Peptides against a protein of PDB entry 4Z5W. Designs and how they scored, part 1

No score or structure here was measured in a lab: all are predicted.

Target 1, 305 residues: chain A of PDB entry 4Z5W
Amino acid sequence: IPDVFLELNKLWYFSAQSNLFNGEMPRSLSNSRSISLLSLRNNTLSGQIYLNCSAMTNLTSLDLASNSFSGSIPSNLPNCLRLKTINFAKIKFIAQIPESFKNFQSLTSLSFSNSSIQNISSALEILQHCQNLKTLVLTLNFQKEELPSVPSLQFKNLKVLIIASCQLRGTVPQWLSNSPSLQLLDLSWNQLSGTIPPWLGSLNSLFYLDLSNNTFIGEIPHSLTSLQSLVSKENAVEEPSPDFPFFKKKNTNAGGLQYNQPSSFPPMIDLSYNSLNGSIWPEFGDLRQLHVLNLKNNNLSGNIP
Structure headers, positions and changes below count from the first letter of each chain, unless a header shows other numbers.
Peptide ipSAE was made for these designs. It is ipSAE averaged over its two directions, with the distance scale d0 held at 1.0 Angstrom where the peptide's residues are scored. Compare it between designs on one protein only; published cut-offs may not apply.
The geometry check fails a fold that doesn't show the stated peptide or that is severely misdrawn somewhere.

## One batch from the design tools (peptide; aimed at target 1 K90 A164 K248)

Design b1_p8_1 (made by RFdiffusion4)
Pose (drawn by RFdiffusion4):
Structure b1_p8_1 (pose): chain A 291 residues (1-233, 242-249, 256-305), chain P 8 residues (1-8)
Amino acid sequence: IPDVFLELNKLWYFSAQSNLFNGEMPRSLSNSRSISLLSLRNNTLSGQIYLNCSAMTNLTSLDLASNSFSGSIPSNLPNCLRLKTINFAKIKFIAQIPESFKNFQSLTSLSFSNSSIQNISSALEILQHCQNLKTLVLTLNFQKEELPSVPSLQFKNLKVLIIASCQLRGTVPQWLSNSPSLQLLDLSWNQLSGTIPPWLGSLNSLFYLDLSNNTFIGEIPHSLTSLQSLVSKPDFPFFKKGLQYNQPSSFPPMIDLSYNSLNGSIWPEFGDLRQLHVLNLKNNNLSGNIP
Amino acid sequence: HSSYIETH
């Protein structure tokens, strides 16, 4: 990509995604005072990611995903004070999230999916301090690590939480109850154990719950039949493993408890869930009748 | 196996 971005001082929107571009991002792009939306994803771009945050005061959305970059996660990123969305998926950082990210107050959406992020314990302790974070994708990282149960964790405004296919040990942590506005929860494809916590049924905005492919035991909590959003009625897309979904509401309401060790019966009170589109209880130890 | 969500 040519180094001509000093000359293009009115450019607020640049999208070069899904091409064959290689090499580093030109430094002038890293200094652009006018750039707001930048999408370079799905190229062969490489090198240490450098962004001058004193210079890029209009940067609001950054998508460098699925590229050949290496090095660390830039620690100066919280200083890009208008940056609201970062898609860093499929960049092999082989690194932890910098502590400075606790100061990233403009951030509302973050994806480190399949990016070789280590130490979920430190990553979550840091990111809980980003007060405006509404969506977090940590899928395909933290391999075989433990999902922290430390009760001090609070993600207050969190709407979407996705940490799948990390083979995470531990249980569904209770601190997730500190995210009362949670819409979409995906903990699937992990090694999670214990029972399914009844407090999940207390999440009034939750419409999508994917607990599939874990080691969960015990009963289906009765509270799931009283889930409010299941009983009664911005750009950074998601892919389901790939089928594209543009926003969290693009996912039909779902309960997927499949591929666990769950026991007991199916509650008749599930009939109260009139807005439920998908109920997947396959590959469990469930017994009794079908209500 | 059931499905999971990721980003590109």

Design b1_p8_1_s1 (made by RFdiffusion4, then SolubleMPNN; from b1_p8_1, 7 letters changed)
Fold by OpenDDE base, seed 3:
Structure b1_p8_1_s1 (fold): chain B 305 residues (1-305), chain A 8 residues (1-8)
Amino acid sequence: as target 1 above (305 residues)
Amino acid sequence: MPGFLTTE
């Protein structure tokens, strides 16, 4: 990409996604005072990610996903006082979340999907201080770590939590009950164990639950038949979506189905590919907004209601 | 197998 962005003093949106750009991000781009939205997703850009946050005073959205950037996560990003959305998916950092992210009060949406992030305990301990954080995507990181169950963890404004395909151990963490605004939870493709906790049914905004492909045991908690967002239409608050799309992938190599907004997901309960036993509750019939109930490949018995 | 969500 040419180093000409100093002259482009009115440029507020730059999208150069899905090209063949290589080399480093231009220094003039990293110093742009005008740019609000920057997307360089799906290129071959390399080098260290550097943004001059003191210059980039209009930066609100950053998508650098699917590039060949190296080095550390830029610890100065919290100094970008308007930066809300970050997509760093598929950038191999091999790093922990910087401690400076405790101060990232502008942050609303963060993805590190498939970014070789390490230490989930430190990541969650840091990111809980981001009071405006609504969307957190940590899929394909933390390989074989334990999902922390520390009751002091608190994500008060969290709406979308995706920590899929990490081979995480542990249980569904009790601290997630402190997120009453949670709309979407994907913990699929882990090694999570124990029972599915009844308090999940108290998450009145939860319309998408994916616990599939884990090692859960016991009965399906009856409280899931009382998920208020799936009983009635009234609670579907369309909140501002992150500026990055989501993809539902069946494997790491398949093209995913693209969803531009979390509200575009069909209302779903997926508990498939576990070791759940007992009956299917007839009261799943009360979930009039449910589009997908997936209970396949469990140890369920009795009659189908 | 079921799918999982990503941003990539």
Scores: peptide ipSAE 0.670, ipTM 0.966, DockQ to the pose 0.865
OpenDDE base, seeds 1, 2, 4, 5: peptide ipSAE 0.670, 0.665, 0.660, 0.667; ipTM 0.967, 0.965, 0.963, 0.965

Design b1_p8_1_s2 (made by RFdiffusion4, then SolubleMPNN; from b1_p8_1, 6 letters changed)
Fold by OpenDDE base, seed 1:
Structure b1_p8_1_s2 (fold): chain B 305 residues (1-305), chain A 8 residues (1-8)
Amino acid sequence: as target 1 above (305 residues)
Amino acid sequence: LPGFITTE
């Protein structure tokens, strides 16, 4: 990419997605005062990620996903006082979340999907301080770590939590009960064990629950038949979507189905590929907004209601 | 196998 962005003093939106751009991000781009939205996703850009946050005073959205960047996660990003959305998916950092992210009050949406992030305990302890954080995607990180169950963890404004395909150990963490605005939860493709906790049915905004491909045991909590967002339409608040798309992948190497917004996911309960037993509750019939109920590959018995 | 969500 040419180093000409100093001349482009009115450039508000720059999207160069899905091209063949290589080399480093231009220094003039890293110093742009005008740019609000920057997307360089799905290129072959390399080098260290550096943004001059003191210059980039209008930066609101940053998508650098699926590039060949190296080095550390930029610890200065919290100094970009208007930066709301960050997509760093598929950047091989091999790092922990910077401690500076405790101060990232502008942050609303963060993805590190498949970015070789380490230490989930530290990551969640840091990110809980981001009071405006609504969307958190940590899929394909933290390989074989334990999902922390520390009750002090608090994500009050969290709406989308995706921590899939990490081979995480532990249980469904009680601290998620402190996220009453949670709409979408994906904890699929882990090694989570124990029972599915009944308090999940108290998350009145939860329309998408994926606990599939874990090691859950026991009965399906009857409280899941009372998920208010799946009973009635009235609570489908169209929330401002992250500026990055989501993909539902069947495996790590396949192209996924693209979803531009979390609200584009069909209302779903997926408990498939566990060791759940007991009956299917007839009261799943009360979930009039439910599009997908996936209970396959469990130890369920009795009648299908 | 079920799918999982990514941003990539």
Scores: peptide ipSAE 0.719, ipTM 0.971, DockQ to the pose 0.874
OpenDDE base, seeds 2, 3, 4, 5: peptide ipSAE 0.709, 0.714, 0.711, 0.716; ipTM 0.970, 0.971, 0.969, 0.970

Design b1_p8_1_s3 (made by RFdiffusion4, then SolubleMPNN; from b1_p8_1, 5 letters changed)
Fold by OpenDDE base, seed 5:
Structure b1_p8_1_s3 (fold): chain B 305 residues (1-305), chain A 8 residues (1-8)
Amino acid sequence: as target 1 above (305 residues)
Amino acid sequence: SSGFITTE
């Protein structure tokens, strides 16, 4: 990418995604006063990620996903006072979340999907201080760590939580009961155990629940048949989605089905590939907005209602 | 399961 962004003093949106750009991010780009949205996703850019937050006063969205960047997560990003959305997916950091992210009050959407992030306990302890955080994607990180269940963790404004394919141990964390605005939960492809907690049915905005490919035991909580978002069409005002797409992938090497917004996911309960027992509740018939009920590969018995 | 969600 040429070092010409000083001359482009009116440039508000720069998207160079899905090209063959290599080398480092040009200095003039890292100092751009005009750029609000920057996407360099799916290139071969390298070096350290550096942004001059004192210069980049208009930066609101940053997508650097699927590049060959190296080094640490930029600890100065919280100084970008308007930065709301960050996609750092598929950047091999091999790092922990910086402590400075406790001060990241502008942050609304964060993805580190497949970025070799370590220490989930520290990550969640830091990110809980981001009071405006609504979307958190941590898929393909924290390999074989334990999902912290510390009740003091609070994500009050969280709407989308995706921590899939981490081989995480532990249980469904009780601190999620403190996230009443949660709409989408994906904890699939882990090693989570215990019972599915009944308080999940109290999350009135939860329309997408994926707990598939875990080691859950016991009965399906009857409270899931009363998920309000799946019983009735709430006129949920679509809040602004994150500035990055989501992909439903069968594996790390397959192309995923693209979803541009969390609301584009079909209303779903996926409890497949667990060790759940008991009956299918007839009251699942009350979930008139449910598109997908996946209970396959469990130990369920009785009649199909 | 039909897979898991990523942003990549």
Scores: peptide ipSAE 0.705, ipTM 0.958, DockQ to the pose 0.800
OpenDDE base, seeds 1, 2, 3, 4: peptide ipSAE 0.704, 0.698, 0.701, 0.699; ipTM 0.956, 0.958, 0.956, 0.956

Design b1_p8_1_s4 (made by RFdiffusion4, then SolubleMPNN; from b1_p8_1, 5 letters changed)
Fold by OpenDDE base, seed 1:
Structure b1_p8_1_s4 (fold): chain B 305 residues (1-305), chain A 8 residues (1-8)
Amino acid sequence: as target 1 above (305 residues)
Amino acid sequence: LPSFITTE
C-alpha cells in the first residue's frame, strides 16, 4: 500500500479487504486524522501493528484480520478514544491481552478469533473493565486452558460472547449469570464439563445458545424451555452490529456461512455432541421463535414430544 | 460435527 494517506485528508472510509496487499501498513495511514473506518482484512500485510492514536482521532473501526502481522498486540489502542470495533482475527500474536485494555472505554466489539491469545483468566479479568463491551469473540485461542469460574467477573453489557474451539476445561461459569443482556453464547468445541446450569434459562435476551461438542452431563435444564426471547417475539432491537462479519464453520479450514450481524443467526439451542441424559422436555414446544433445536449425539431417552 | 462461530 503506498504511503500517500497524508494527501487524503478527507478520507473517512478505507476498505482494502480481500486483496493481495503485502508489506507494512503505510506510516501516513497510521497517522491519518480523517479515517474513521479502516479495513485491511484478508491481505498479506506484515510487520508490527502500530497506530498513532494521538493523530487518528476519528478512528472508530479497525479490521486488520487475516494478515501476516507480527509482534505484540498494540498496547496504545485504548488511547484511540473513539475506537469501538476491533477485529484482530487470524493474526498470530502469541500474546496476552495488554493490561492497558482495562482503560478501553470506547471498545464495544472485540475479536481475537484464532490469534494465538494466551491466558484466558488474564484476558477476561482485563476485558471486564471495558464497560461498553458488547461483543467479545475469543474463538480458537487459549488451547487447553481452564475457563475461569471466578464469580467476581462482570460483563454487564455483554450481548455476544463466543469462546468456541479452545479445548477449554471447567464448567459453565457462574459469572455469565451477571450478563442479563446476553443474546448469543457460543461455548462449543471445548472440554467443558458438569451440568448445564439452570440459570441459563434466566437470560431473557438469549436467543442463540451453542454448548455443542463438550462433555456436559445430566439432564437438560427445564429452564431452557422458558427462554423469553424464544417464547415471544420481543422486538429484537437492531442494536448496532459489530463492523465485522461472523462465520459459522464446521472446521477451521472450511469456508463458513457468513453472517453480517448477530441478529442474522437463526434462534438456536445446540446441545449436540455431549453426554446429556433424561428426556426432551415437551415444553420446548413453547419456544415458538426457536428455529434450530439440536440435541443429537447425546444419551437422551424417552419419547420425542 | 457441530459448527462454531469465528470472525475469520
Scores: peptide ipSAE 0.705, ipTM 0.970, DockQ to the pose 0.865
OpenDDE base, seeds 2, 3, 4, 5: peptide ipSAE 0.698, 0.701, 0.696, 0.701; ipTM 0.969, 0.969, 0.967, 0.969

Design b1_p8_2 (made by RFdiffusion4)
Pose (drawn by RFdiffusion4):
Structure b1_p8_2 (pose): chain A 291 residues (1-233, 242-249, 256-305), chain P 8 residues (1-8)
Amino acid sequence: IPDVFLELNKLWYFSAQSNLFNGEMPRSLSNSRSISLLSLRNNTLSGQIYLNCSAMTNLTSLDLASNSFSGSIPSNLPNCLRLKTINFAKIKFIAQIPESFKNFQSLTSLSFSNSSIQNISSALEILQHCQNLKTLVLTLNFQKEELPSVPSLQFKNLKVLIIASCQLRGTVPQWLSNSPSLQLLDLSWNQLSGTIPPWLGSLNSLFYLDLSNNTFIGEIPHSLTSLQSLVSKPDFPFFKKGLQYNQPSSFPPMIDLSYNSLNGSIWPEFGDLRQLHVLNLKNNNLSGNIP
Amino acid sequence: SAFITTTS
């Protein structure tokens, strides 16, 4: 990508995604005062990611995903004070999230999916301090680590939480109850154990729950039949494993408890869930009748 | 069953 961005001082939108571009991002792009939306995803771009946050005061959305970059996660990123969305997926950082991210107050959407992020314990202790974070994707990282149960964790405005295919040990942590506005929860494809917490039914905005492919035991909590959003009625897309979904509401309401060790019966009160599109209880130890 | 990511 040519180094001509000093000359293009009115450029607020640049999208070069899904091409064959390689090499580093030109430094002038890293210094662009006018750039707001930048998408370079799905190229062969490489090197240490450098962004001058004193210079890029209009940067609002950054998508460098699925590229050949290496080095660390830039620690100066919280200083890009208008940056609201970062898609850093499929960049092999082999690194932890910098502590400075606790100060990233403009951040509303973050994806480190399949990015070789280590230490979910430190990563979540940091990111809980980003007060405006509404969506978090940590899928395919933290391999075989433990999902922290530390009760001090609070993600208050969190709407979308996805940490799948990390083979995480531990249980569904109670501190997730500190995210009362949670819409979409995906903990699938992990090693999670214990029982399914009844408090999940207390989440009034939750419409999509994927607990599939874990080691969960015990009963289906009765509270799931009283889930409010299941009973009654921005750009950074998601892929389901790939089928594209543009926003969280693109996912039809779902309960997927499949591929666990759950026991007991199916509650008749599930009939109360009139807005439920998908119910997947396959590959469990469930017994009794079908209501 | 499936899982969600941000990349194809």

Design b1_p8_2_s1 (made by RFdiffusion4, then SolubleMPNN; from b1_p8_2, 5 letters changed)
Fold by OpenDDE base, seed 2:
Structure b1_p8_2_s1 (fold): chain B 305 residues (1-305), chain A 8 residues (1-8)
Amino acid sequence: as target 1 above (305 residues)
Amino acid sequence: SFYLTTIE
C-alpha cells in the first residue's frame, strides 16, 4: 500500500479488503486524521500493528483480520477514543489481551477469532471493564484452558458472545446470568461439562443458543421452552451491528455462510453432540419463532412430541 | 454442528 494518506486528508473510509497487499501498513495511514473506517482484512500485510491514536482521532472501526501481522497486540488502542469495532481475527499474536484494554470504554465489538490469544481468565477479567462491549468473539483461542466461572465477572451490555472451538474445559459460567441483554451465545466445540443451567431460559433476548459438541449431561432444562424471544416476535430493533461479518463454519478450512448482522441468524437452539438425557419437552412447541432445534447425537429418550 | 467466527 503506498504511503500517500497524508495527502488524502478527507478520506473517511478506506476498504482494501480481500486483495493481495503485502508489506507493512504505511506510516501515513497509521497517522491519518480523517479515517473513520479502516478495513484491510484478508491481505498479506506484515510487521507490527501500530496506530498513532493521538493522530487517528476519527477512527471508529478497524478491521485488520486475516493478515500476516506479528508481535504484540497494540496496547495503545484504548487511546483511540472513538474506536468502537476491532476485528483482529486470524492474526497470530501469541499473546494475552493487554491490561490497558480495561480502559477501552469506546469498544463495542471485538474479535480475536483464531488469533493465538492466551489466558482466557485474564482476557475476561480485562474485558469486563469495557462498559460498552456488546459483541465479543474469541473463537479458536485459549486451547484447552478452563472457562472461568467466577461469579464476579460482569458483561452488563453483552449481546453476542462467541467462544467456540477452544477445547475449553469447565461449565456454563454463572456470570453469563449477569448479561440480561444476551441475544446470541455460541460455546460450541469445547469440552464444557456439567448440566445446562436453568437460568439460560431467563435470558429473554436469547434467540440463538449453540452448546453443541460439548460434554453436557443431564436433562434439557425446561426453562429453555420459555425463552421469550422464541415465544413472541418482539420487534427486534435493528441494533448497530459490528462493521465485520460473521461466518458460520464447519471447520477452519471450509467456506462459511456469511451473516452481516447477528439478527440475520435464524433463531436456533443447538444442543447436538452432547450426553443429554431425558425427554424432549412438548413445550418446545411454544417456541413459535424457533427455526432450528437440533438435539441430535444425545442420549434423549421417550416420545418425540 | 457449525461454529461462529469472523473469518472467511
Scores: peptide ipSAE 0.630, ipTM 0.966, DockQ to the pose 0.917
OpenDDE base, seeds 1, 3, 4, 5: peptide ipSAE 0.352, 0.134, 0.625, 0.627; ipTM 0.908, 0.828, 0.965, 0.965; seeds 1, 3 fail the geometry check

Design b1_p8_2_s2 (made by RFdiffusion4, then SolubleMPNN; from b1_p8_2, 4 letters changed)
Fold by OpenDDE base, seed 1:
Structure b1_p8_2_s2 (fold): chain B 305 residues (1-305), chain A 8 residues (1-8)
Amino acid sequence: as target 1 above (305 residues)
Amino acid sequence: SHFLTTVE
């Protein structure tokens, strides 16, 4: 990418996605005062990620996903006082979340999907201080770590939590009960154990639940038949979606089905590929908004209602 | 089943 962004003093949006750009991010781009949305996703950009947050006073969205950047996660990003959305998916950091992210008050949406992030305990302890954080995607990190169950963790404004394909151990964490605005939970493709907790059915905004491909045991909690968002059409307040799309993938190497916003996901309960027992509750028939109920590959018995 | 991510 040429180093010409000093002359582009009115540039508000720069999207150069899905090209063959290589080398480092231009210094003039890292110092742009005008740019609000920057997407360099799906290129071969390299070097250290550096942004001059004192210059980049208009930066609101940053998508650097699927690049060959190296080094540390930029610890100065919290100094970008308007930065709301960050997509750092598929960047091989081999790092922990910086402690400076405790001060990241502007942050609303964060993805580190497949970014070789380490220490989930530290990551969640840091990110809980991001009071405006609504979307958190940590898929394909923390390999074989334990999902912390520390009840003091609080994500009060969290709407979308995706921590899939991490081989995480532990149980469904009690601290998620402190996220009453949670709409989408994906903890699929882990090694999570224990029972599915009944308090999940108290998350009245939860319309998408994926607990598939874990080691859950016991009965399906009856409280899932009373998920309010699946019983009635609540007026989904169209909250601003993250400035990055989501992808529903079968595996790491397959193409994904693209979803531009969380509200475009079909209402779903996926509990497939566990060790759940007992019956299918007839009261699943009350979930009039449910599009997908996936209970396959369990130890369920009795009648299908 | 499928899992969610923000990249292809």
Scores: peptide ipSAE 0.645, ipTM 0.967, DockQ to the pose 0.942
OpenDDE base, seeds 2, 3, 4, 5: peptide ipSAE 0.640, 0.629, 0.619, 0.638; ipTM 0.967, 0.965, 0.964, 0.966

Design b1_p8_2_s3 (made by RFdiffusion4, then SolubleMPNN; from b1_p8_2, 5 letters changed)
Fold by OpenDDE base, seed 2:
Structure b1_p8_2_s3 (fold): chain B 305 residues (1-305), chain A 8 residues (1-8)
Amino acid sequence: as target 1 above (305 residues)
Amino acid sequence: SFYLTTVE
């Protein structure tokens, strides 16, 4: 990418995603006063990520996903006082979340999906201080770590939590009950155990639940048949989605389905590939908004209602 | 099943 962003003093949006750009980010780009949205996703950019947050006073969205960047996560990003959305997916950091992210009050949406992030306990302890955090994606990190169940963890404004394919151990964490605005939960493809907690059915905004490919045991909580978002067609106010798309990926190299907004996901309960027992509750018939009920590959018995 | 991510 040429170092010409000083001349582009009115440039508000720069999208150069899905190209063949290599080398480092131009210094003039890292110092741009005008840029609000920066997307360089799906390139071969390299070097250390550096942004001059004192210069980049208009930066609101940053997508650097799927690049060859190296080194540490930029600890100064919280100084970008308008920065709301960050996609750092598929950047091989081999790092922990910086402690400075405790101060990241502008942050609304964060993805580190497949970024070799380590220490999930520290990551969640840090990120709980982000009072405006609504979307958190940590898929394909923390390999074989324990999902912390510390009841003091609190994500008050969390709407989307995705921590899939981490081989995480532990149980469904009780601290998620402190996230009453949760709309989407994906904890699939882990080694999570225990029972599915009944309090999940109290998450009135939860329309997408994926607990598939875990080691859950016991009965399906009857409270899942009363998920309010799946009973009633609430006028889901289209909240501002992250400036990055989501991808529904198989554990195969096949292309994922792209979803531009969390609201575009079909309402779903996926409990497949567990060790759940007991019956299918007839009251799943009350979930008039449910599009996908996936209970396959469990130990369920009785009649299909 | 599938899982969710923010990259292809």
Scores: peptide ipSAE 0.619, ipTM 0.964, DockQ to the pose 0.914
OpenDDE base, seeds 1, 3, 4, 5: peptide ipSAE 0.616, 0.606, 0.605, 0.618; ipTM 0.966, 0.964, 0.962, 0.963

Design b1_p8_2_s4 (made by RFdiffusion4, then SolubleMPNN; from b1_p8_2, 4 letters changed)
Fold by OpenDDE base, seed 5:
Structure b1_p8_2_s4 (fold): chain B 305 residues (1-305), chain A 8 residues (1-8)
Amino acid sequence: as target 1 above (305 residues)
Amino acid sequence: SFFLTTVE
């Protein structure tokens, strides 16, 4: 990418995704005062990620996903006072979340999916201080770590939580009960154990639940038949979606189905590939907005209602 | 089963 962004003093949106760009980000780009939206995803860019936050005063969205960047996560990003959305998926950091992210008050949407992030306990302890955080994606990190269930963790404004395919141990974390605005939860492809907690049915905005491919035991909580968002067509206020799309994938090497907004997901309960027992509750018939109920590969018995 | 991510 040429070092000409000083001349482009009116450039507000720069998208150069899905090209063959190599080398480092040009210094003039890292100092742009005009750019609000920057997307360089799916290239071969390399070197250390550096942004001059004192210069980049208009930066609101940053997508650097699927590049060959190396080194540390930029600890100065919280100084970018308007920066709301970050997609750092598929960048091999081999790092922890910086402590400075406790101060990241502008942050609304964050993805580190498949970025070799370590220490989930530290990551969640840091990110809970991001008071405006609504979307958090941590898929394909923290391999074989324990998902912390510390009740003091608070994500009050969290709407989308995705921590899939981490081989995480532990239980469904109690601190999620402190997230009453949660709309989408994906904890699939972990080693989570215990029972599915009944308080999940109290998450009135929860329309998409994926707990598939875990080691859950016991009965399906009857409270899941009373999920308000699946009983009634509440007009989920279309809050501004993150500036990055989601992909539904079967594995790391498979192509994904793209979803531009969380509202584009079909209303779903997926509890497949667990060790759940007991019956299917007849009251699942009350979930008139449910599009997908996946209970396959469990130990369920009795009649199908 | 599938899982969600933010990259292809």
Scores: peptide ipSAE 0.644, ipTM 0.967, DockQ to the pose 0.907
OpenDDE base, seeds 1, 2, 3, 4: peptide ipSAE 0.642, 0.643, 0.632, 0.629; ipTM 0.968, 0.968, 0.966, 0.966

Design b1_p8_3 (made by RFdiffusion4)
Pose (drawn by RFdiffusion4):
Structure b1_p8_3 (pose): chain A 291 residues (1-233, 242-249, 256-305), chain P 8 residues (1-8)
Amino acid sequence: IPDVFLELNKLWYFSAQSNLFNGEMPRSLSNSRSISLLSLRNNTLSGQIYLNCSAMTNLTSLDLASNSFSGSIPSNLPNCLRLKTINFAKIKFIAQIPESFKNFQSLTSLSFSNSSIQNISSALEILQHCQNLKTLVLTLNFQKEELPSVPSLQFKNLKVLIIASCQLRGTVPQWLSNSPSLQLLDLSWNQLSGTIPPWLGSLNSLFYLDLSNNTFIGEIPHSLTSLQSLVSKPDFPFFKKGLQYNQPSSFPPMIDLSYNSLNGSIWPEFGDLRQLHVLNLKNNNLSGNIP
Amino acid sequence: SEPTNFLY
């Protein structure tokens, strides 16, 4: 990509995604005062990601995903004070999230999906301090690590939480109850154990719950039949393993408890869930009748 | 194009 971005001082929107571009991002792009939306994803771009945050005061959305970059996660990123959305998926950082990210107060959406992020314990202790974070994708990282149960963790405004296919040991942590506005929860494809916590039924905005492919035991909590959003009625897309979904509401309401060791019966009170589109209880130890 | 932001 040519180094001509000093000359293009009115450019607020640049999208070069899904091309064959390689090499580093030109430094002038890293200094662009005017750039607001930048999407370079799905290229062969490489090198240490450098962004001058004193210079790029208009940067609001950054998508460098699926590229050949290496090095660390830039620690100066919280200083890009208008940056609201970062898609860093499929960049092989082989690194931890910098501590400075606890100061990233403009951040509302973050994806490190399949990015070789280590130490979920430190990553979550840091990111809980980003007060405006509404969506977090940590899928395909933290391989075989333990999902922290430390009760001090609070993600207050969190709407979307996805940490799948990490083979995570531990249980569904209770600190997730500190995210009362949670809409979409995906903990699937992990090694999670224990029972399914009844407090999940207390999440009034939750419409999508994917606990599939874990080692969960015990009963289906009765509170799931009283889930409010299941009983009664911005750009950074998601892919389901790939089928695209543009926003969290693009996902039909779902309960997927499949591929676990769950026992007991199916509660008749599930009939109260009139807004439920998908119920997947396959590959469990469930017994009794079908209500 | 290749997918990013994976869910399972």

